# Peptides against a protein of PDB entry 1ZZD: the designs that were tried, part 17

Target 1, 109 residues: chain A of PDB entry 1ZZD
Amino acid sequence: FQVVNPYLLRDLVDLGIWDEGMKQYLITQNGSIQGLPNVPQELKDLYKTVWEISQKTIINMAADRSVYIDQSHSLNLFLRAPTMGKLTSMHFYGWKKGLKTGMYYLRTQ

## One batch from the design tools (peptide; aimed at target 1 S54 Q55 K56 S89)

Design b2_p10_7 (made by RFdiffusion4)
Pose (drawn by RFdiffusion4):
Structure b2_p10_7 (pose): chain A 109 residues (1-109), chain P 10 residues (1-10)
Amino acid sequence: as target 1 above (109 residues)
Amino acid sequence: VEFDESLLEV
């Protein structure tokens, strides 16, 4: 099969740019829209892949919500060009933010 | 041990 994010999908149709220079490009680009030449910046900002969101923001939003969580939450973490140093900073950052669950799975590459 | 938060950015 193969299906595109329906919200991203609606917007590409509303711009008429849902030409084939898309369904194909999108698949051979991991479903990213950054650096597509014909897409508004607002859409780029709205449809960031998780690989395109700083794990810093992910951890901050987790810390924010955690004061309302009696237990914990499954905090999966995503790293692009993973170095031992970046991972160390990610662990410490979550640790100093007081999180109970610093990491569920690490998804990488 | 020193930690750099900036490494968590994209």

Design b2_p10_7_s1 (made by RFdiffusion4, then SolubleMPNN; from b2_p10_7, 3 letters changed)
Fold by OpenDDE base, seed 4:
Structure b2_p10_7_s1 (fold): chain B 109 residues (1-109), chain A 10 residues (1-10)
Amino acid sequence: as target 1 above (109 residues)
Amino acid sequence: MEIDESLLDV
């Protein structure tokens, strides 16, 4: 598990805002930069942790990839607070999007 | 059960 994305690290260095304080902040925030006021919004949009990405988007991307593969592939979904409703909606949405295999792995925070 | 796709959003 990488707390800090190497590409994010590079961009933060290029911005000149990387220091020990920033490093410690990212560690405590599990790599999230969403709360940093001195980071451009475009970088915040680019660098989302797995917990900050819509699982609908993840399913969409998986469905897009499935068009080019013959066999079922792994799909990892991440939920901060899983509920039966969320799980059911994920399964049905995956089915709706034509995934060969529904949710393969569920990770919780 | 009614399916709400909005539950998939962060």
Scores: peptide ipSAE 0.058, ipTM 0.558, DockQ to the pose 0.840
OpenDDE base, seeds 1, 2, 3, 5: peptide ipSAE 0.048, 0.053, 0.051, 0.047; ipTM 0.580, 0.566, 0.576, 0.570

Design b2_p10_7_s2 (made by RFdiffusion4, then SolubleMPNN; from b2_p10_7, 4 letters changed)
Fold by OpenDDE base, seed 1:
Structure b2_p10_7_s2 (fold): chain B 109 residues (1-109), chain A 10 residues (1-10)
Amino acid sequence: as target 1 above (109 residues)
Amino acid sequence: MVIDESLLDV
């Protein structure tokens, strides 16, 4: 089921733009606020959905924490539109970063 | 294999 991010809700209320229309917009956009013209860029950067986050950043963060994990990661990667080039690049990038598991699940939209 | 790291960004 869908869960409202309470921090996002608060910030939208503080901006004075929370209403039933905003609620329906967020449902339709699966939580994305990137398309909202009246939302400051700072909040857009803060409340990125998984489809709006650089996979390179995710792989880097996985590599950074790997030194503190005995086994390996259940690292999920997220591509709105996967291509062979993207997948190949992610696999080899993760491998070069020393990840035992470069991709546990691939999530697509 | 040459990695195109630009493909890793959304």
Scores: peptide ipSAE 0.185, ipTM 0.805, DockQ to the pose 0.852
OpenDDE base, seeds 2, 3, 4, 5: peptide ipSAE 0.132, 0.128, 0.165, 0.160; ipTM 0.756, 0.750, 0.781, 0.781

Design b2_p10_8 (made by RFdiffusion4)
Pose (drawn by RFdiffusion4):
Structure b2_p10_8 (pose): chain A 109 residues (1-109), chain P 10 residues (1-10)
Amino acid sequence: as target 1 above (109 residues)
Amino acid sequence: EEELAEAFTE
């Protein structure tokens, strides 16, 4: 099979740019839209992949919501060019933010 | 601790 994010999909049709220079490009690009030459910046900002969102923001939003969580939450973490240093800072950052669950799975590469 | 806090940009 193969299906595109329906919200991203609606927007590409609404711009008529859902030409084939897309369904193909999108799959051989991990479903990223940053650096597509013909897409508005607003769409780029709205459809960031998790690999394109700083794990810092992920952890912050987790810390924000956690004061309302009686238990904990499954906080999966995503690193692009993973170094031991970056992982260490990610663990400490979540640790100092007071999180109960610093990390569920680490998805990487 | 401060250095680690500042090192996290990812």

Design b2_p10_8_s1 (made by RFdiffusion4, then SolubleMPNN; from b2_p10_8, 4 letters changed)
Fold by OpenDDE base, seed 1:
Structure b2_p10_8_s1 (fold): chain B 109 residues (1-109), chain A 10 residues (1-10)
Amino acid sequence: as target 1 above (109 residues)
Amino acid sequence: DEELLNAFTV
């Protein structure tokens, strides 16, 4: 089931664009606001869904944390439209960054 | 390949 982000809800209300239509839009878009023309870019950047977040950044953050963890991360990666090239690149990038586990789970949309 | 490396970013 879907859970509403209360902070997103508040910000949409503050923008005066929250209504039943917006609610249904968010449901159909699985929470994405990237396609909304009347939403400031700042909010679009703030409320990215997992499919809209840079996985390279996620890998970098995992690598940064790894020096403080004896075991490996259960690092999950999310790609909306995976390709063999993307997957290969992610694996090698994670490996070069020194990750013990470059991909625990791969999720696709 | 930098293009492929960047292709998975989002």
Scores: peptide ipSAE 0.028, ipTM 0.542, DockQ to the pose 0.482
OpenDDE base, seeds 2, 3, 4, 5: peptide ipSAE 0.019, 0.027, 0.019, 0.028; ipTM 0.485, 0.427, 0.435, 0.523

Design b2_p10_8_s2 (made by RFdiffusion4, then SolubleMPNN; from b2_p10_8, 5 letters changed)
Fold by OpenDDE base, seed 2:
Structure b2_p10_8_s2 (fold): chain B 109 residues (1-109), chain A 10 residues (1-10)
Amino acid sequence: as target 1 above (109 residues)
Amino acid sequence: DDELLNAFTV
């Protein structure tokens, strides 16, 4: 079950590229617009799916939020193609950013 | 550590 982001839908309509073909494309691409040549890069950056967002950025934001909470958040991380190297570097990066030990939910595609 | 940080690109 997939739903199209209503803001994405609006922007695609405003671009004049929304049609049935585009709808089917998004379904097959799991909502990704990264491969569309007719979409400005700024919109591609805005509408990244969870698998396309830099998890480094997610860790940075989590580290920033951690100062406002007593109980550590559960951090959800999404890696499309996890490798041991990526996992290791991610772990150390999070540690160096001062993330409090919490539950990390690593999700893979 | 720096090498590990640089390796984390995603």
Scores: peptide ipSAE 0.029, ipTM 0.536, DockQ to the pose 0.789
OpenDDE base, seeds 1, 3, 4, 5: peptide ipSAE 0.020, 0.017, 0.024, 0.022; ipTM 0.495, 0.346, 0.492, 0.510

Design b2_p10_8_s3 (made by RFdiffusion4, then SolubleMPNN; from b2_p10_8, 3 letters changed)
Fold by OpenDDE base, seed 1:
Structure b2_p10_8_s3 (fold): chain B 109 residues (1-109), chain A 10 residues (1-10)
Amino acid sequence: as target 1 above (109 residues)
Amino acid sequence: EEELLNAFTV
């Protein structure tokens, strides 16, 4: 199911571009605003979907947290279109960063 | 290697 982001809604209203068409667009795009030409880049950066977030950054943040966690992370990784190369790179990168768990779940679209 | 390691970066 889909959940409305009230902050995104507010910002789109403030831009004067919220209407029924925009609502349907967001539904079809699973919440992504990256393709909207009339939205400032700052807002596009703010409202990234999980599929639009750098997983390398996610792994880095996990590595940073790891020093404060005795056990392991349930770190989930998200790739819209996974490839063997991407998966291999992610595993080796996580391993080199010293993660006990480089991938708990892999989510794909 | 660096290119490969960055291949998954969005």
Scores: peptide ipSAE 0.038, ipTM 0.566, DockQ to the pose 0.488
OpenDDE base, seeds 2, 3, 4, 5: peptide ipSAE 0.031, 0.033, 0.033, 0.031; ipTM 0.549, 0.543, 0.541, 0.561

Design b2_p10_8_s4 (made by RFdiffusion4, then SolubleMPNN; from b2_p10_8, 3 letters changed)
Fold by OpenDDE base, seed 2:
Structure b2_p10_8_s4 (fold): chain B 109 residues (1-109), chain A 10 residues (1-10)
Amino acid sequence: as target 1 above (109 residues)
Amino acid sequence: DEELLEAFTV
């Protein structure tokens, strides 16, 4: 079951490009609009899927949030094609940013 | 992802 972001739907309608073809496209692309030539880059940046967002940014945000909670919160990381090098770099970056725990839930596509 | 690759280049 795939849910379309309601705000994305609204913006696509406002752009006048929402139709059955677009719906099918989004289904096949797992919600990604990155490949659409008729969508402004600003909207592409806004509606990045979990696989398209910089995980460095996610780590930064998690580190910022961690100062407000006593217990460490779970962090989900998403990589399309993880390598040991990438994982190691992410781990050390997270550690350097002061995450309270090194427990990451790694998700792969 | 190019952004990820840039951020975590080993």
Scores: peptide ipSAE 0.035, ipTM 0.433, DockQ to the pose 0.138
OpenDDE base, seeds 1, 3, 4, 5: peptide ipSAE 0.028, 0.024, 0.022, 0.024; ipTM 0.500, 0.437, 0.439, 0.436

## One batch from the design tools (peptide; aimed at target 1 K56)

Design b2_p11_3 (made by RFdiffusion4)
Pose (drawn by RFdiffusion4):
Structure b2_p11_3 (pose): chain A 109 residues (1-109), chain P 11 residues (1-11)
Amino acid sequence: as target 1 above (109 residues)
Amino acid sequence: FDEHLEEVLDE
């Protein structure tokens, strides 16, 4: 099979750019839209992959919501070019933010 | 040190 994010899909049709320079490009690009030459910036900002969102924001939103969480939450973490240093900062950052669950799975590469 | 680790996380 193969299906595109329906919201991203609706928007590409609404711009008529859902030409084949897309279904194919999208698959051989991990489903990223940053650096597509013909797509508005607003769409780029709205459809960031999790690999394109700073794990800092992920952790901050987790800290925000956590004051309302009686228990904890499964906080999966995503690192692009993972170094031992970046992982260390990620653990500490979540640790100092007072999180109960600093990390569920680490998805990487 | 804390600020440095935040900078590392921003990378």

Design b2_p11_3_s1 (made by RFdiffusion4, then SolubleMPNN; from b2_p11_3, 7 letters changed)
Fold by OpenDDE base, seed 4:
Structure b2_p11_3_s1 (fold): chain B 109 residues (1-109), chain A 11 residues (1-11)
Amino acid sequence: as target 1 above (109 residues)
Amino acid sequence: SFEELLEELEQ
């Protein structure tokens, strides 16, 4: 499996900031560039990992799609360091937004 | 090369 998005790698090389230190940093951070001070914010926004995306936003998108489809689609949520309270809130929010099917897969880091 | 960099990151 790939630790780093190949497009991200290209952009880092183009920025001239790719080196062995950067490589090791990304490996330890599971591909996240959010903590790098020398990376433009626009790239940080573009290359958020699945663990860094607001799951509330994902649920909203799923709810919007469900309005136009007959069969409920699979919803995958990704959480970093989930708690029972957070999981309950997410499930309730999905129900409130009218999702026909609950969470199909929950992945944790 | 870029391809070599990708290969090094493949696990």
Scores: peptide ipSAE 0.048, ipTM 0.653, DockQ to the pose 0.016
OpenDDE base, seeds 1, 2, 3, 5: peptide ipSAE 0.014, 0.021, 0.016, 0.020; ipTM 0.367, 0.550, 0.445, 0.520; seeds 2, 5 fail the geometry check

Design b2_p11_3_s2 (made by RFdiffusion4, then SolubleMPNN; from b2_p11_3, 7 letters changed)
Fold by OpenDDE base, seed 2:
Structure b2_p11_3_s2 (fold): chain B 109 residues (1-109), chain A 11 residues (1-11)
Amino acid sequence: as target 1 above (109 residues)
Amino acid sequence: SEKELEEELEK
């Protein structure tokens, strides 16, 4: 039920690698292009899925948003393979960054 | 809930 990112689609077309096979590949990979050998790294970095983004980056982004909103906002974190160690680290990092709220939602793949 | 999650992280 996922839809291919339209910007990703455009870039893949521009690269000349978009076809039915690529479409099926993306479906099976849940939209990830990280495994594609013929895609520049800069594009891979640009089109990281929520499962591939650094959790610290997500927390930093949330902290940045919190500066501009009065009420506390929910923080959603996504982990493909969560461990207690990772969760603990994320918790303390979030605290260090001064988030208005802790982790409200934890999603796992 | 957030509280429940925090409790889990504190274990």
Scores: peptide ipSAE 0.018, ipTM 0.362, DockQ to the pose 0.063
OpenDDE base, seeds 1, 3, 4, 5: peptide ipSAE 0.018, 0.000, 0.015, 0.018; ipTM 0.370, 0.246, 0.244, 0.361; seeds 4, 5 fail the geometry check

Design b2_p11_3_s3 (made by RFdiffusion4, then SolubleMPNN; from b2_p11_3, 6 letters changed)
Fold by OpenDDE base, seed 2:
Structure b2_p11_3_s3 (fold): chain B 109 residues (1-109), chain A 11 residues (1-11)
Amino acid sequence: as target 1 above (109 residues)
Amino acid sequence: EEEELEKILEE
């Protein structure tokens, strides 16, 4: 399994903060850099894991893809702590965006 | 209702 995004690795090396400690940190954080104090916010925004991306953004991306796909494509959503309210909101928003299919796969952490 | 649901999604 790839633990570290290769592009993230490059950027961390360029920042001069890559070392064994950083490697171990990323392993324990499942690839997340959100908690690192010495990483610019722009990089944190760029390298969000699937658990850190807003579900609204994911739905928007799915809607954008659907424009170019004839058949219905799957919508995959990832939630750390799903609630009924969140699920309802996602369903409604997906409907509003005119997705060809509903939620195909829901993964929780 | 729509606006309320969107707010919940953005939380």
Scores: peptide ipSAE 0.016, ipTM 0.436, DockQ to the pose 0.829
OpenDDE base, seeds 1, 3, 4, 5: peptide ipSAE 0.015, 0.009, 0.010, 0.011; ipTM 0.378, 0.296, 0.314, 0.315

Design b2_p11_3_s4 (made by RFdiffusion4, then SolubleMPNN; from b2_p11_3, 7 letters changed)
Fold by OpenDDE base, seed 2:
Order: structure tokens, then C-alpha cells, then sequence
Structure b2_p11_3_s4 (fold): chain B 109 residues (1-109), chain A 11 residues (1-11)
């Protein structure tokens, strides 16, 4: 079951653009607002889905967290269309950032 | 090689 992000719902209501059509749009777009022309870019950046976030950013965030955790934490990466080049680059970058654990989960859309 | 891999990740 897909649940709409309650903060996203609030912000769409505050923008005055929430209606049944918007609800159906979000369902069909798996919660993405990136295609909405009447939503400010700052909100689009804020409400990126896991498929829209740079995986480099995810690796950076994981590296930042690892400084404060004794045991290795799980790294989860999400790619719409994984390629060998992207996978190799992610592994290399993760190594460069000093992650204790490599990729634990790879999800594809 | 390292720079090339970083660029590939950003694509």
C-alpha cells in the first residue's frame, strides 16, 4: 500500500492545489511531484522519492553516519536502470568514502 | 580512473 507523505499532503494543501486529480496523479506517479509544473523547485527537491535522490548523496550520508556508529550500518541503494558502469562507480566511491560495509541492498524500479 | 568513475556516478 502506498501512503502519501503527510508533510507533502500538507504542503500541497497549503499551495491550494490538492484535489482528487492531484491524488490520482500522485498514485500514478508513485508519490513523485517532479513532473508538476505548479510546484516550486524547492519543494520538488525536498520531496524527492528514493528513485530521484542521487545515490552519491546517499553514499555521502551513509559515510557521515558511519562516523558515529561502531558497527557497520546497512547501505541501501536505489537505481531505476542499473548499469555495470554505475555499479562499479558506486562501489568505488563507497570504498573511497571509507564505508565499513559495501552495498547491502540494491533496489531497482 | 578515479575521476572517470566519479563522473560516471554523477551521470
Amino acid sequence: as target 1 above (109 residues)
Amino acid sequence: MEEELEKELEL
Scores: peptide ipSAE 0.033, ipTM 0.439, DockQ to the pose 0.877
OpenDDE base, seeds 1, 3, 4, 5: peptide ipSAE 0.028, 0.016, 0.025, 0.014; ipTM 0.442, 0.350, 0.467, 0.342

Design b2_p11_4 (made by RFdiffusion4)
Pose (drawn by RFdiffusion4):
Structure b2_p11_4 (pose): chain A 109 residues (1-109), chain P 11 residues (1-11)
Amino acid sequence: as target 1 above (109 residues)
Amino acid sequence: SDPFDITEQPP
């Protein structure tokens, strides 16, 4: 099979750019839209992949919500060009933010 | 692109 994010899908149709220079490009690009030549910036900002969101923001939103969480939450973490240094900063950042769950699975590469 | 911007280090 293969299906595109329905919200991203609706928007590409609404712009008529849902031509084949898309279904194909999207698959052989991980489903990313940054650096597509014909897509508005607003859509680029709205449909970031998790690999394109700073794990800093992920951790901050987790810290924000955590003061309302009696228990904890499964905080999966995504790193693009993973170095031991970046991982160390990520662990400490979550640590100093007071999180109970600094990391569930690390998804990488 | 790599959006990683965390720079804090432990003691």

Design b2_p11_4_s1 (made by RFdiffusion4, then SolubleMPNN; from b2_p11_4, 4 letters changed)
Fold by OpenDDE base, seed 1:
Structure b2_p11_4_s1 (fold): chain B 109 residues (1-109), chain A 11 residues (1-11)
Amino acid sequence: as target 1 above (109 residues)
Amino acid sequence: MDPEDITVLPP
């Protein structure tokens, strides 16, 4: 099931644009507000979904987390439209960053 | 590392 970010909900309410239609829109858009013309760009930048954030950034964050744990951990990546080249690049980038795990779990939309 | 180490999961 989908859960709406409570902070996003609050901000949309504060903007006065939250209603049943907006709720349904978010459901159909998997939480994305990037396509909404009446939302400030600042909020769009703040509320990126997992499909809208560069997975390179996700890999960087995972590498940073690995410094604080002494065991391997799972890394989940999210790509809306994966290509072989992109997958290969991400794989080698993860390797270059020294991730403890050699396996990434990729979710596609 | 081998690119095959990336597992694709269904959404």
Scores: peptide ipSAE 0.006, ipTM 0.291, DockQ to the pose 0.048
OpenDDE base, seeds 2, 3, 4, 5: peptide ipSAE 0.000, 0.000, 0.006, 0.006; ipTM 0.275, 0.261, 0.291, 0.285

Design b2_p11_4_s2 (made by RFdiffusion4, then SolubleMPNN; from b2_p11_4, 4 letters changed)
Fold by OpenDDE base, seed 4:
Structure b2_p11_4_s2 (fold): chain B 109 residues (1-109), chain A 11 residues (1-11)
Amino acid sequence: as target 1 above (109 residues)
Amino acid sequence: MDPEDLTELPP
């Protein structure tokens, strides 16, 4: 059971490209519009899924939050295909950014 | 993942 983002739906309707084919495409792509040639890049950037957002950006955001709290917020990272090398890089980067606590949750697709 | 994300460390 997959629900399309209502705001994405609105924008696709406004673009006049929403139809049954588009709906099925989104279902098969787990909500991603990155592969659609008829969607402006601005919208693609706006509607990146959690799997498409840079984990570096997530770490940066977590580091920024940690400046204002005693304990780092729960850090959730989403990786489609994690490798030991990738995880090591993320941990080192998190350490470099001064996170008080390492990664709490790793989610994989 | 974004291609600008962290690169993997070599083994």
Scores: peptide ipSAE 0.049, ipTM 0.405, DockQ to the pose 0.430
OpenDDE base, seeds 1, 2, 3, 5: peptide ipSAE 0.009, 0.005, 0.000, 0.024; ipTM 0.374, 0.312, 0.278, 0.419

Design b2_p11_4_s3 (made by RFdiffusion4, then SolubleMPNN; from b2_p11_4, 3 letters changed)
Fold by OpenDDE base, seed 5:
Structure b2_p11_4_s3 (fold): chain B 109 residues (1-109), chain A 11 residues (1-11)
Amino acid sequence: as target 1 above (109 residues)
Amino acid sequence: MDPEDITELPP
């Protein structure tokens, strides 16, 4: 089980900020670098975990792909703390965007 | 997921 993205590791090493403390931080944060003050925002945007990616963007991409296929690709959504309101909004948004099927799979952290 | 990613509908 690889905890740290190998490309992220490389970039952190290249930045000269990789050390044992950073390693332990990433382990405890499940790979998230969003809270690190010494990491450029560009890298934070690049290396978002599945829990940090905008699910609206995922829905948009899924809807866009569905234009070219018989049925929508499996839509996997990831929510750290799902609420009924958020889930309902996601379903309606997906429907409005023209998804052929509803949410296929929901993962919770 | 960022709470701002999707506007929540009223319950």
Scores: peptide ipSAE 0.022, ipTM 0.378, DockQ to the pose 0.448
OpenDDE base, seeds 1, 2, 3, 4: peptide ipSAE 0.011, 0.000, 0.000, 0.013; ipTM 0.382, 0.298, 0.269, 0.366

Design b2_p11_4_s4 (made by RFdiffusion4, then SolubleMPNN; from b2_p11_4, 3 letters changed)
Fold by OpenDDE base, seed 1:
Structure b2_p11_4_s4 (fold): chain B 109 residues (1-109), chain A 11 residues (1-11)
Amino acid sequence: as target 1 above (109 residues)
Amino acid sequence: MDPEDITVQPP
């Protein structure tokens, strides 16, 4: 099931644009508000979904977390439209960053 | 390809 981010819900309520239509919109858009013209860009930047964040940033964060863990941990990447080039680039970048393991999960939309 | 290019935007 899909759960709306409670902070996003709050901010949409504060903007006065939350209603049943907005709820259904978010469900259809998998939580994305990027397409909403009446939402400030600052909020769009804040509430990016896993499909909208650069996975390079995710890899960087995973590498940083690895410093605090004795052995490898899971790395989950999300690509809506993966290509061989993108996958190859991610693998090499992960290797360059010194990740203990390769990609554990790849999710596609 | 720069891994930064793997960002996917919603439709």
Scores: peptide ipSAE 0.010, ipTM 0.322, DockQ to the pose 0.110
OpenDDE base, seeds 2, 3, 4, 5: peptide ipSAE 0.000, 0.000, 0.000, 0.000; ipTM 0.251, 0.261, 0.257, 0.259

Design b2_p11_5 (made by RFdiffusion4)
Pose (drawn by RFdiffusion4):
Structure b2_p11_5 (pose): chain A 109 residues (1-109), chain P 11 residues (1-11)
Amino acid sequence: as target 1 above (109 residues)
Amino acid sequence: DPNDDLLSEFP
């Protein structure tokens, strides 16, 4: 099979740019839209992949919501060009933010 | 890399 994010999908049709220079490009690009030549910046900002969101924001939003969480939450973490140093900063950052669950799975590469 | 901003948090 193969299906595109329906919200991203609606928007590409609404711009008529849902031409084939898309269904194909999107698949051979991990489903990213940054650096597509014909897409508005607002859409680029709205449809970031998790690989394109700083794990710093991910951790901050987790810290924010955690003061309302009696237990904990499964905080999966995503790293693009993973170095031991980046991972160390990510662990410490979550640690000093007071999180109970610093990391569930690390998804990488 | 959007995760490079975490390097400033190195312990």

Design b2_p11_5_s1 (made by RFdiffusion4, then SolubleMPNN; from b2_p11_5, 5 letters changed)
Fold by OpenDDE base, seed 2:
Formats: C-alpha cells, sequence, structure tokens
Structure b2_p11_5_s1 (fold): chain B 109 residues (1-109), chain A 11 residues (1-11)
C-alpha cells in the first residue's frame, strides 16, 4: 500500500484541496503532485517523488555524505526512462565525484 | 578524467 507523506497531507489540507478525490488522484499518480494545477510550484519542488528528483543531486548528496558513512551503504538511483546516454552520464559523474564503483543500484519505473 | 560533456545528459 501507499502512504501519503504526512507533511504533504498537512500542506494539502492547509491549501483546502484535500478530499477523497485528491486522495485517489495521489494514489493513481504514485504520490506525485506535479500535475496539480492548484498547487504552488514551491510545494511541487518540495514534494518531489524519487522519480522526480534530479539524480545528479542525489549523486552529489551521496558523495558529500560518503565521507561519514560506512562504505557498505548503497546508493539507489532512479530513472523513469533510462537510456544509455543517461546511464553513461551518471556513471561518469559518479566517478568524477569519487564514488566507489559498484556502490549504486539502478531502479527503473 | 571523464568527459565533462557527458554531464549534459545527466538526468
Amino acid sequence: as target 1 above (109 residues)
Amino acid sequence: DPDDSLLDYLP
């Protein structure tokens, strides 16, 4: 089952747009609010799903914290529509940022 | 070093 982010729920309630229809919409959209016209862009940026976040940002954050975490930790990358170009770019960028090879797993939607 | 031009394709 899918659980709605409690903070997202709060903000949607505060906007006065939370109802059963919204609930069903979120279910069908796998938690994404990007398509909602009545939600401010600021909130859309805040509540991106894993498929909507730049993986470059994810790699940057992983590289930054890798100094402090056990090397056994795995990095999960998410691509909605993976291409060879995207995969290659991610590989090289990860390498550039000093991430150990093989420490990331690719997930696709 | 990897080709930085490839970074343009990074999602």
Scores: peptide ipSAE 0.028, ipTM 0.435, DockQ to the pose 0.178
OpenDDE base, seeds 1, 3, 4, 5: peptide ipSAE 0.025, 0.000, 0.026, 0.024; ipTM 0.443, 0.305, 0.420, 0.432

Design b2_p11_5_s2 (made by RFdiffusion4, then SolubleMPNN; from b2_p11_5, 5 letters changed)
Fold by OpenDDE base, seed 4:
Structure b2_p11_5_s2 (fold): chain B 109 residues (1-109), chain A 11 residues (1-11)
Amino acid sequence: as target 1 above (109 residues)
Amino acid sequence: DPDDSLLEYLP
């Protein structure tokens, strides 16, 4: 079920670039605006899909949150093309960052 | 200890 982010929609309208073509583009690109030349980089950085965000960053944020909680929170990671190497790397990095519990859920595209 | 060499493969 694909729905355009309402905030993204607002910003695209504010930029004056929202139209039927843009809508179809977003559908085809699964919500990604990274390939749009008429969108400021600031917005591209803001509206990354889960598949475009560095999972290292996700792990970092999870580690930061863990400082303030007693039990390990569930960690969801998203990989476009998972490999054993990537999984192992993520595991060890999470361990290095001091996560009490490793990855709970892995989602793939 | 975690192997830092694996970090290069982290997505």
Scores: peptide ipSAE 0.032, ipTM 0.474, DockQ to the pose 0.196
OpenDDE base, seeds 1, 2, 3, 5: peptide ipSAE 0.030, 0.027, 0.014, 0.028; ipTM 0.489, 0.468, 0.329, 0.453

Design b2_p11_5_s3 (made by RFdiffusion4, then SolubleMPNN; from b2_p11_5, 5 letters changed)
Fold by OpenDDE base, seed 5:
Order: sequence, then structure tokens, then C-alpha cells
Structure b2_p11_5_s3 (fold): chain B 109 residues (1-109), chain A 11 residues (1-11)
Amino acid sequence: as target 1 above (109 residues)
Amino acid sequence: DPDDVLLDYLP
């Protein structure tokens, strides 16, 4: 089941915008607050779901971590609507960044 | 789309 981020909940309460309507909105939006007009952009940037973070950034972070580990870690990537073009681009970019393995787990929304 | 930037690496 879906659980609301406790820190997000706290911040929404502090903003005075938490109510039953907000709760139902978050459920239908899978936890995303990006579409809320009454939430500061700073909070939107802070509370991005895995579907809203650039996968390029995820690959960059994985490449940085790989410098310190002997065994290549399993990389999880998330795409809303995967296409052959996107998958190919991600593969080549990961390769360019020097990831030790070309293997990753793709999850779709 | 947060993944659009990856399209620059298409062969």
C-alpha cells in the first residue's frame, strides 16, 4: 500500500493545507505534489517521487558510487513510458559514465 | 519529462 512521506506530511500540515482533500489528491497522484499550486517550489524540488527525478542524475550518482565499491551495485531506473529510444540513450549514457556493468533494473509506472 | 535529456545520446 501507499504510505505518505512523514516529512512531507509534516510540511503540508505546517503550511496549513493538509486536509482530507489533500490526502485523496496524493493517493490519486501516487504521492506527487508537483501539480499543487499552493506548495512552494522549494518543497516540490525536495519531495520528488522516483518518477520525477531525472534518470540521468540517478546514473550520475551511481557512477560516483561505483568508484568506492568493488562489486557493481544493482541500479534501479524508473520510467513512466519507456521507449526504445529512451532505453538506448540510458544505456549509452551509463556506459559513457563508466559503469562497471551494463545491467540495471527498469521499473515502469 | 525528466528523461528527455537522455535523448541526446541516441546513436
Scores: peptide ipSAE 0.027, ipTM 0.457, DockQ to the pose 0.740
OpenDDE base, seeds 1, 2, 3, 4: peptide ipSAE 0.022, 0.021, 0.008, 0.023; ipTM 0.427, 0.427, 0.341, 0.421

